# Peptides against a protein of PDB entry 4XPM, part 81

Target 1, 160 residues: chain A of PDB entry 4XPM
Amino acid sequence: VMLHSKNVKGFLENTLKPYDLHSVDFKTSSLQSSMIITATNGGILSYATSNNDVPKNSINEINSVNNLKMMSLLIKDKWSEDENDTEEQHSNSCYPVEIDSFKTKIYTYEMEDLHTCVAQIPNSDLLLLFIAEGSFPYGLLVIKIERAMRELTDLFGYKL
Target 2, 67 residues: chain B of PDB entry 4XPM
Amino acid sequence: DIKGTIAFDTHGNVIESTGVGSQRIEDIGDLSKVTLDAEGFAQVQGDSLLVHLYKRNDITLAVYTSA

## One batch from the design tools (peptide; made by RFdiffusion4, then SolubleMPNN)

Design b2_p16_3_s3 (from b2_p16_3, 8 letters changed)
Fold by OpenDDE base, seed 5:
Structure b2_p16_3_s3 (fold): chain B 160 residues (1-160), chain C 67 residues (1-67), chain A 16 residues (1-16)
Amino acid sequence: as target 1 above (160 residues)
Amino acid sequence: as target 2 above (67 residues)
Amino acid sequence: MKEELKELFDKLLAEI
């Protein structure tokens, strides 16, 4: 079954789930946001966000649509710069990975007090973007996004 | 008698931390330089704690014990 | 200790 708009939304919502490790006494928070955006201009194609129990009415809320648009654009710009910078690709913030013989890179970016990671869906014009609290460790965040991308094979090679 | 753990990747980024390990994230710099044996194991004495290292598939697990 | 460490690692790896 191919991924459609509704399926993609559901997939992203599922990625919000926290880690609850039983081998060791370690548990993360849920992701704040999970998005698929365009690599060209940072436009949001699909997104999911964790809802707080208390309603919020501020335009500056982290899970507001406007905030998500701003963050996606900023991260896209940073990603684009790094993709054109050999030195940045060799930094500890860049993880070259291979999924089913397809090569891509995962980047980690700190945005204020948030931990983010972004990866180009292999051979596509799309980026997968995770936004988490600062308590979410980067190493685990990288693993999470890699595992998630392995489930998005339908989008491999997608061109706008 | 495990006092804590740290798991980290080849970039020195934390995967998980528990117990005393959560207070010793700065140890990763030195632990990442330790030479492992053929099976991927090592032991490092640090202050009052012994650190047991095991690395496989680009992940290092450090377990802190009293001995 | 090595076996215990390896077992713990395997369990952790299965969860991430």
Scores: peptide ipSAE 0.796, ipTM 0.956, DockQ to the pose 0.934
Fold by OpenDDE base, seed 1:
Structure b2_p16_3_s3 (fold): chain B 160 residues (1-160), chain C 67 residues (1-67), chain A 16 residues (1-16)
Amino acid sequence: as target 1 above (160 residues)
Amino acid sequence: as target 2 above (67 residues)
Amino acid sequence: MKEELKELFDKLLAEI
């Protein structure tokens, strides 16, 4: 089954939803942004962002999109460096994971006051990227992105 | 009576924290080194609180109680 | 207490 662009957008929008745990008195904010970018160039193929009541086509919206482009490029560059650095792959910021017999890595990065995590979609030229507020704990963010990747099997092995 | 909780992974990163646990994130360093029994449980005395630990599937849950 | 802790863990695990 092929994932259509509209389906991908809807998927990313769904990942924005916060955690509201009832087992313990704990809840998170929504993700600030969720996107799929190219591992080669950091280009955004699809993205979703939390609605901050920014008017459509406003200067603030444009600035927000531009900020996402900048962040995606910066994170892609950091990811690329780490993928070529054995020491960084053994840091506490790197989580090796296996999904459906495919191996990948989840990296956590502090970006100013934001918590981010990025992972290569297994055997693909694509990265999944979550951006959250600093109050969103990294351990939970890693779990969130792992669970999300398990739903992106249609993109496994996707090459540009 | 639970006073708070901390859940954390094998990297020492927080999954969730509540109550007094939210103010004791620094405990993770020591808690991660505690030897668990065959069932994955342990207890640790800390100041005026008792910490109950349970670990499974690379996730550790710490529950803080008064006794 | 162990049973209660395990139960809480199971509930948490089901939510994350």
Scores: peptide ipSAE 0.796, ipTM 0.956, DockQ to the pose 0.935
Fold by OpenDDE base, seed 4:
Structure b2_p16_3_s3 (fold): chain B 160 residues (1-160), chain C 67 residues (1-67), chain A 16 residues (1-16)
Amino acid sequence: as target 1 above (160 residues)
Amino acid sequence: as target 2 above (67 residues)
Amino acid sequence: MKEELKELFDKLLAEI
């Protein structure tokens, strides 16, 4: 399925959906957040969150958005450091992957009690970022973000 | 009957866990070192459970049974 | 047992 940039918000909303495996008795929670951020400064270009039952423009909404901004910046910084660290790229927190002949890396980061996963959209200035509860297993989170990136081909090569 | 499962990747990270497998995540360290046969299978006797292993395409599935 | 395990694996793989 080809995804256009104008549909990114809706796409991110869909990524929030939990896994419900029927082959085994296993279910996950929804993702807390799904974001596309800039690799340059961690700025949020688009985001979706599962906990948005707050009034628009309310103080609670502002606080939640500010929290996302902080998390995105922190994760971007960690990602930037790891991209300049050969040792970190060989750790269990780094997954080299290839999508349609494009190489990228998926990183997992523990953020307090949250499980996060970030990956550079191939040949772009953008990062895809998933934030999940600690109960969401990292291996599955990595698979989830890889599958998601495969649907973002319209963003491949996107430069700011 | 299956008592539980663990699926994990080559980094030792969990993909899914169910039943008794959810309480035996620490087994991944040892299970990842098990030598598999030509078809990707192995059986490992645990403490009280038998672990059936199958690996394909960087994913290992461990199934715990009583025998 | 091997066939059953493989079948379960295939089902799981199809869902993730």
Scores: peptide ipSAE 0.796, ipTM 0.956, DockQ to the pose 0.936
Fold by OpenDDE base, seed 3:
Structure b2_p16_3_s3 (fold): chain B 160 residues (1-160), chain C 67 residues (1-67), chain A 16 residues (1-16)
Amino acid sequence: as target 1 above (160 residues)
Amino acid sequence: as target 2 above (67 residues)
Amino acid sequence: MKEELKELFDKLLAEI
């Protein structure tokens, strides 16, 4: 099944859901945001946010979108730097992974008090970006984004 | 009987923590260095608690018990 | 305890 733009939005919204582990007494908050952005300039192609209290087309919504734009640009820049830095690629903040024979990397970045995770969709010009509260463990966030990327095979190889 | 848990990855990042484990995240540094047996198990005595370790698929689970 | 630990691990792994 082909992932169209509308389907991508729904996919991202689904990634916002928190973990509620029943094997152990552990649960997380929802992700604050989930985005697909361009690796070239950090432009947002699709996004979802847990902030549902903001009226549509309100000034608050505009401000929130602007904030996401800023964060996406900053993370894209950091990602670009790390992709050209051997030392950063061997740090504890970088997880090399292989999905269906395609290699990619998952990076964790602290953004103020937020925990973020970004990964290039394999062989594409796109990045998947998760933004969570500081209480969301990085190890679990990495697992979450890896699992999510495995469901985005339709975007593998996507070029702008 | 379980007092808490910590699960962590090979980078030392937390996957989950519960109970006393949530207050002992700093133990990951030492626990990650413990030699496991052929089946992926180990036990480490620490303070008044016993730590049971199991590792598989690059994930380590630590379970804290009183004995 | 090993069996119980492994079982707990398996349950956790199935949830993440």
Scores: peptide ipSAE 0.795, ipTM 0.956, DockQ to the pose 0.938

Design b2_p16_3_s4 (from b2_p16_3, 9 letters changed)
Fold by OpenDDE base, seed 4:
Structure b2_p16_3_s4 (fold): chain B 160 residues (1-160), chain C 67 residues (1-67), chain A 16 residues (1-16)
Amino acid sequence: as target 1 above (160 residues)
Amino acid sequence: as target 2 above (67 residues)
Amino acid sequence: MKEKLKKLFEELLKEL
């Protein structure tokens, strides 16, 4: 499946969908947010959120967007630090993965009461970022983001 | 009769938990150290419940039963 | 029991 920039928003919206594991009768909430951000500055290139009930251009929307930007920047900074820290790369919060011979790392970060997961899109200047409620298990979040990255092959090697 | 489940990865992070398993996340530390047989199975007695383990592809599934 | 557990595991994997 070809993923064009025009379709990235829709892709991210689809990643918001919750898990419903019928085999074991386990279900999650939807992701709070799903984003593609720059690894350099933490700028948001595209995003989707589950909370879309806020009127457009309202103060509440502005606050929500600003909060999202802040979280994105903080996570990017943490990611940057960890990428230069060998010890952090060997912690339980770091998952080295290989997708189609491309190596990357998935990091989990707790942001207040939220569970987050971030990964560099292979060989790119982009990060994929998931933000979920605290009830969303980290192990499952890691699986989710890995699966998502496998669908973003068109962005592999993307440079700003 | 399954009383609950826990699935976890090699980092000890939860993939899913149900029933009594949701209240026994702390068991993962010990369960991760259990020696599995050649087919990837093990059984561990935990308090009043029996824990059935199966591991494959870096995922461990723990199933809690009364016996 | 092993087969039942294995089957459950397989079903779980299909949903992940």
Scores: peptide ipSAE 0.784, ipTM 0.956, DockQ to the pose 0.932
Fold by OpenDDE base, seed 5:
Structure b2_p16_3_s4 (fold): chain B 160 residues (1-160), chain C 67 residues (1-67), chain A 16 residues (1-16)
Amino acid sequence: as target 1 above (160 residues)
Amino acid sequence: as target 2 above (67 residues)
Amino acid sequence: MKEKLKKLFEELLKEL
């Protein structure tokens, strides 16, 4: 299966869906944003947002896109810093994971009042980034992004 | 009768919380240190509530009951 | 209670 641009966008849109845990009667909000960005520059290759009711080409849309660009750069920089810091890699905000024999790390970052998590797609130059409201628990956010990465095997090993 | 729940991972981060569990997130620190039996179970008495613990696959589920 | 807790855990896992 080839991952086309439309497929990636659709995938990211699907990740926005909230959790509804009927077993324990727990519900989350939708993710605010979901993105694939470059690990080198933090450039956005694809993104999805729950705020799709903003008129196209409006000032509000431009501001929202610019905000996403800023967030992606900030998180990329923090990620890069942590990847070069062995102490941070052993902190409570770092989750080493293995997917189909590929190793990667999931990081959680507090950005203003938002909860974020980012992970390098295994052996690639790409990062998967989730942005959620502060009410979205970090443990669940980590599980969510791990599950999502398992569906991105076509991007494993992708180099720019 | 369940009064609430907390599920948390090995880092002490919340996966979900409901009922009285949502007001007892600070309990995770102590609950994470509880010794479990061979089947992954434990019980802890805490502030008029009984906490039932079950851990498997790096996830701990805490269930709060009155008895 | 153990069985109830175990079942609840299993159902939770299915939803994650």
Scores: peptide ipSAE 0.784, ipTM 0.956, DockQ to the pose 0.926
Fold by OpenDDE base, seed 2:
Structure b2_p16_3_s4 (fold): chain B 160 residues (1-160), chain C 67 residues (1-67), chain A 16 residues (1-16)
Amino acid sequence: as target 1 above (160 residues)
Amino acid sequence: as target 2 above (67 residues)
Amino acid sequence: MKEKLKKLFEELLKEL
């Protein structure tokens, strides 16, 4: 089953949900945002945010969207640089992973007071991007995005 | 009686922390260097707490107890 | 203690 635009949006919205680890009594906040962007120029193809209380077409909404666009571009640029830098690929900020025999990498980036992670959807021109509060631990964020990517097999190999 | 926990990955990044573990994130540096037995277990005596380690599938769980 | 720790780990793993 192919992921359509509405399905992708719903998927991203679901990724916003916080962790509630009952086994150890640990809870996180919701992700601030979840996005699929182009690896070529950081264009946002789909996104979800936890702050849905902002009225549509308001100045605050415009500012929030613009902020997402800025972060998307910045993270895409950093990702692109790291993908061309073998040293960065061997840093603690890079997690090589394999999903169904497809190789990709998860990168963690500090963005001001936010914790972010980004990963190329295997063999595609798309990036999955999570933005969380600083209290969201990176190790868990990496696990979260890895698990999420495993559900995006329809986008594997997607080319623009 | 568990006083806290820390779970961390092979990069030393936190997966979760609770209780006294939340105040001892700096322990990860040392805990990551501990030699585990054949089953993936180890114990390390801390300042006043005993740390029980278990590692499997690139995840290390540290459990802090009084004894 | 090992069994308890292992059990806790398994429970945690299921939630990740």
Scores: peptide ipSAE 0.784, ipTM 0.956, DockQ to the pose 0.920
Fold by OpenDDE base, seed 3:
Structure b2_p16_3_s4 (fold): chain B 160 residues (1-160), chain C 67 residues (1-67), chain A 16 residues (1-16)
Amino acid sequence: as target 1 above (160 residues)
Amino acid sequence: as target 2 above (67 residues)
Amino acid sequence: MKEKLKKLFEELLKEL
């Protein structure tokens, strides 16, 4: 089934859901934000946020969106730098992964007190970006985004 | 009787932590270096806690017990 | 203890 704009939005909203590991009695918070952005200039193509207490079209919503735009741009820039830096690709903040024979990398970045994770959708001009609270462990965040990317095969190879 | 847990990946990043494990994140450095047996198990005696290790598929689970 | 640990791991893995 082809992922359309509505489907992508819904997908991102679903990624916001927290982990509840009953086996070890461990729970996370919801993701703060989940986004698909362009790898070229960090433009937001789709996003979801757990902060639904802000009315639509309010000044507060506009400000929050602007903040997301800034974060996406900054993370895209960092990602771009790391993609051209062999040393950074060998750090513990970089996870090379293979999904259905497609290779990509997952990066973890500290954004102020937030934990972020970004990965290029395989062979595409798109990045998947998760933003979580500092209490969300990076190892789990990486697993989360890897699992999510495996569900975005329709976007593999997407070029702008 | 489990006092806590830590699960971590091959990069040393936490997947989950509970109980006393949440206060022992610094142990990951040493635990990641422990030699496992052929089945992926190991035990490490600490100060007052015994750490039981099991690793499979690039994930290590550490379980803390009193004995 | 090994069996219990392995079972716990497997349960955790199912939730990830």
Scores: peptide ipSAE 0.784, ipTM 0.956, DockQ to the pose 0.934

Design b2_p16_4_s1 (from b2_p16_4, 8 letters changed)
Fold by OpenDDE base, seed 3:
Structure b2_p16_4_s1 (fold): chain B 160 residues (1-160), chain C 67 residues (1-67), chain A 16 residues (1-16)
Amino acid sequence: as target 1 above (160 residues)
Amino acid sequence: as target 2 above (67 residues)
Amino acid sequence: LDKFIQEGLEAIKKKF
């Protein structure tokens, strides 16, 4: 079974859902955005954004998409730099993880007032990227993206 | 009588926080250095609150109580 | 995660 484009889109949309704990009174906001981008140039292959009152094909929607393109490029650049920086890989902003015997890293980045998290899909040319509000704690964001990647096994090893 | 909670990972990053815990995120630095017993527990006296620690699978839960 | 927190709360309650 392979993930098709529409399946990936639906998957990303599902990741937007807030984290709601019941053992304690804790609930996050929805993710602002969830994307799969290329590790080579930061191009967006698929994305989902939190639903707002922005009309389809409006100038505001176009601007938001352009903003996502900019953020994806910036984050890709930062990720690329860190992948070539041993010191950054040993900071508290980097989480080495292993999924099904594949090694990858999860990075957290502050983008203005937003909390972001990015990780290379194992052995692939693709990055998974979460963008959340500043109120979304990084530790939880890391857990969220790791668990999401575990569901993207069909993309493991994907090369452009 | 729980006044709040903080859960954090081995990097010192918050996973969740509630109640007074949300206002005491800075405590993570000190709490992460506390020596736990063989079962993964510890109790730390704060200023006016008592902090109960539980760690398992690299996640630490801190529970704030009045006593 | 929620299960962990719940278990932790109960464990702490029993411990202290």
Scores: peptide ipSAE 0.742, ipTM 0.949, DockQ to the pose 0.907
Fold by OpenDDE base, seed 1:
Structure b2_p16_4_s1 (fold): chain B 160 residues (1-160), chain C 67 residues (1-67), chain A 16 residues (1-16)
Amino acid sequence: as target 1 above (160 residues)
Amino acid sequence: as target 2 above (67 residues)
Amino acid sequence: LDKFIQEGLEAIKKKF
């Protein structure tokens, strides 16, 4: 079964929801953005943003999209470098994980005042990327993106 | 009474923090080095507070109390 | 995760 673009968009929008614990008084902000990008050139295939109050086709919307494009490219470049750097793969910013017998890595990157997390969708040419405020804990961000990837099995092995 | 909490992973990254725990994120470095008992528990004295540790499935929960 | 936190809180309460 193949994921349709509309379904992917809806999935990404759902990942924006804040993490709300009830055992303790802890709740995060919504993710700033959630994206699926190409591992080859950082091109955005699908995205969702919590800043949806911006009018369509406005200059502010265009600027926000351009900002996402810039961030995706920068993060893709860092990811690509780290995938070719054994030392970086053994840093505390890299989480090796296994999902349904597929191995991948989750990387955390600080981008200015934002907390980001990126992971290659298993055996694919695609990356899943979360961007959050600086108040969003990295450990929780990693858990969030891992669980999200477990729901993207249709994209496992996807090649461009 | 619980004064705060910190949950963190094996990389030393925060998962959640509440109360006084939010102001003591720097404690993770030392807390991660604490030897736990066979059941995954430990108790550590930290300034004027006690820290109760529980670790399971690669996640450590630290609970700060006055006693 | 929330289940873990709750489990931990209860476990600590019983332990100490």
Scores: peptide ipSAE 0.743, ipTM 0.950, DockQ to the pose 0.904
Fold by OpenDDE base, seed 4:
Structure b2_p16_4_s1 (fold): chain B 160 residues (1-160), chain C 67 residues (1-67), chain A 16 residues (1-16)
Amino acid sequence: as target 1 above (160 residues)
Amino acid sequence: as target 2 above (67 residues)
Amino acid sequence: LDKFIQEGLEAIKKKF
């Protein structure tokens, strides 16, 4: 199935859902945001957010979008730096993973009070980015984004 | 009775925590250093609680009990 | 993950 823009949006919206375990009494909050951004400029190609209680075209919406843009740029910059830093790639904030024989890395970043993780979609110019509240465990966030990455095979090899 | 749980990965990052485990995240540092038996189990004293460890596939589950 | 945790709980129960 071809992953069109609308499908990507829907996919990202689904990633917002909280993680609910049943073996133990554990449930997370929803992700604050889920995005696909460019690795080159940190530009947002698609995004979903759990904070949709803002009127369309309102000043508050504009501010929210601007904040999202800022976060994406900051995370892209961190990612870019780490990709050129051997030491950072061996830190506890970096998870080398392999998806269908494609290698990529998942990075976790603390952004003020938020927990974030980002990963390059294999062989592409795109990054998948999750933003969650500080209560969302990093280990689970990594698992979540890895699983999501496995569902984005249509974007593997995507070049701008 | 289970008083709480912590699951964590090989990087020491939390996957899930419940009960008293949520208040003992700092235990991960020590728990990650515990020598497990051939089946991946260990039992250690963590403060006033007993901690039961099980590790498989790079995930460690810690279960806190009173005894 | 949930399956792992459930299996772990049962395994621990049997072990100890």
Scores: peptide ipSAE 0.742, ipTM 0.950, DockQ to the pose 0.878
Fold by OpenDDE base, seed 5:
Structure b2_p16_4_s1 (fold): chain B 160 residues (1-160), chain C 67 residues (1-67), chain A 16 residues (1-16)
Amino acid sequence: as target 1 above (160 residues)
Amino acid sequence: as target 2 above (67 residues)
Amino acid sequence: LDKFIQEGLEAIKKKF
């Protein structure tokens, strides 16, 4: 199975959907954005955003994309630092996980008023990044990204 | 007669909250320290509300009731 | 997760 760019984009768009529980009256907002970025430079390889009402090539769209680029770079830098910090890896903001015998970590980061989480796609040069509103609980965000990564096996081991 | 719920993980982070639980996220600190029985249950008096705890697979569910 | 919560609710109802 090969994961093409269009497939990745569609996948990321699907991750934007709210988490809706039926056992209790609980439903989240949509993710603000979902991205696959490079672990090396924080470059965006693919992204999806819930704000699709912005006209293309507009100043607002440019600002939005630039904001995503900035956030991805900042998060990549923080992730890189934490990957080399034993203390941060043992904080409550770090979730070690294992997927199909591959080990990775999920980090939660508060960026201004937003809740974010990032995880290295196992054995790859890629990071999966979710950005949500501050109302999105971190525990659920972690579960969401962990389950999403389980669907990205085609990218496991991907090297730039 | 459920007044609300909180589900949280072993890191103390919220997974979901409803009803009065959404207003009592600060309870997680104390609830996480409660000793559960062999089946993963506990009952704690939380001010005017009774909190019923169930933990399995590293997720704790707290259910708030009036009695 | 939803299944867990549902099962937990039922379990709590039976326990207490």
Scores: peptide ipSAE 0.742, ipTM 0.950, DockQ to the pose 0.900

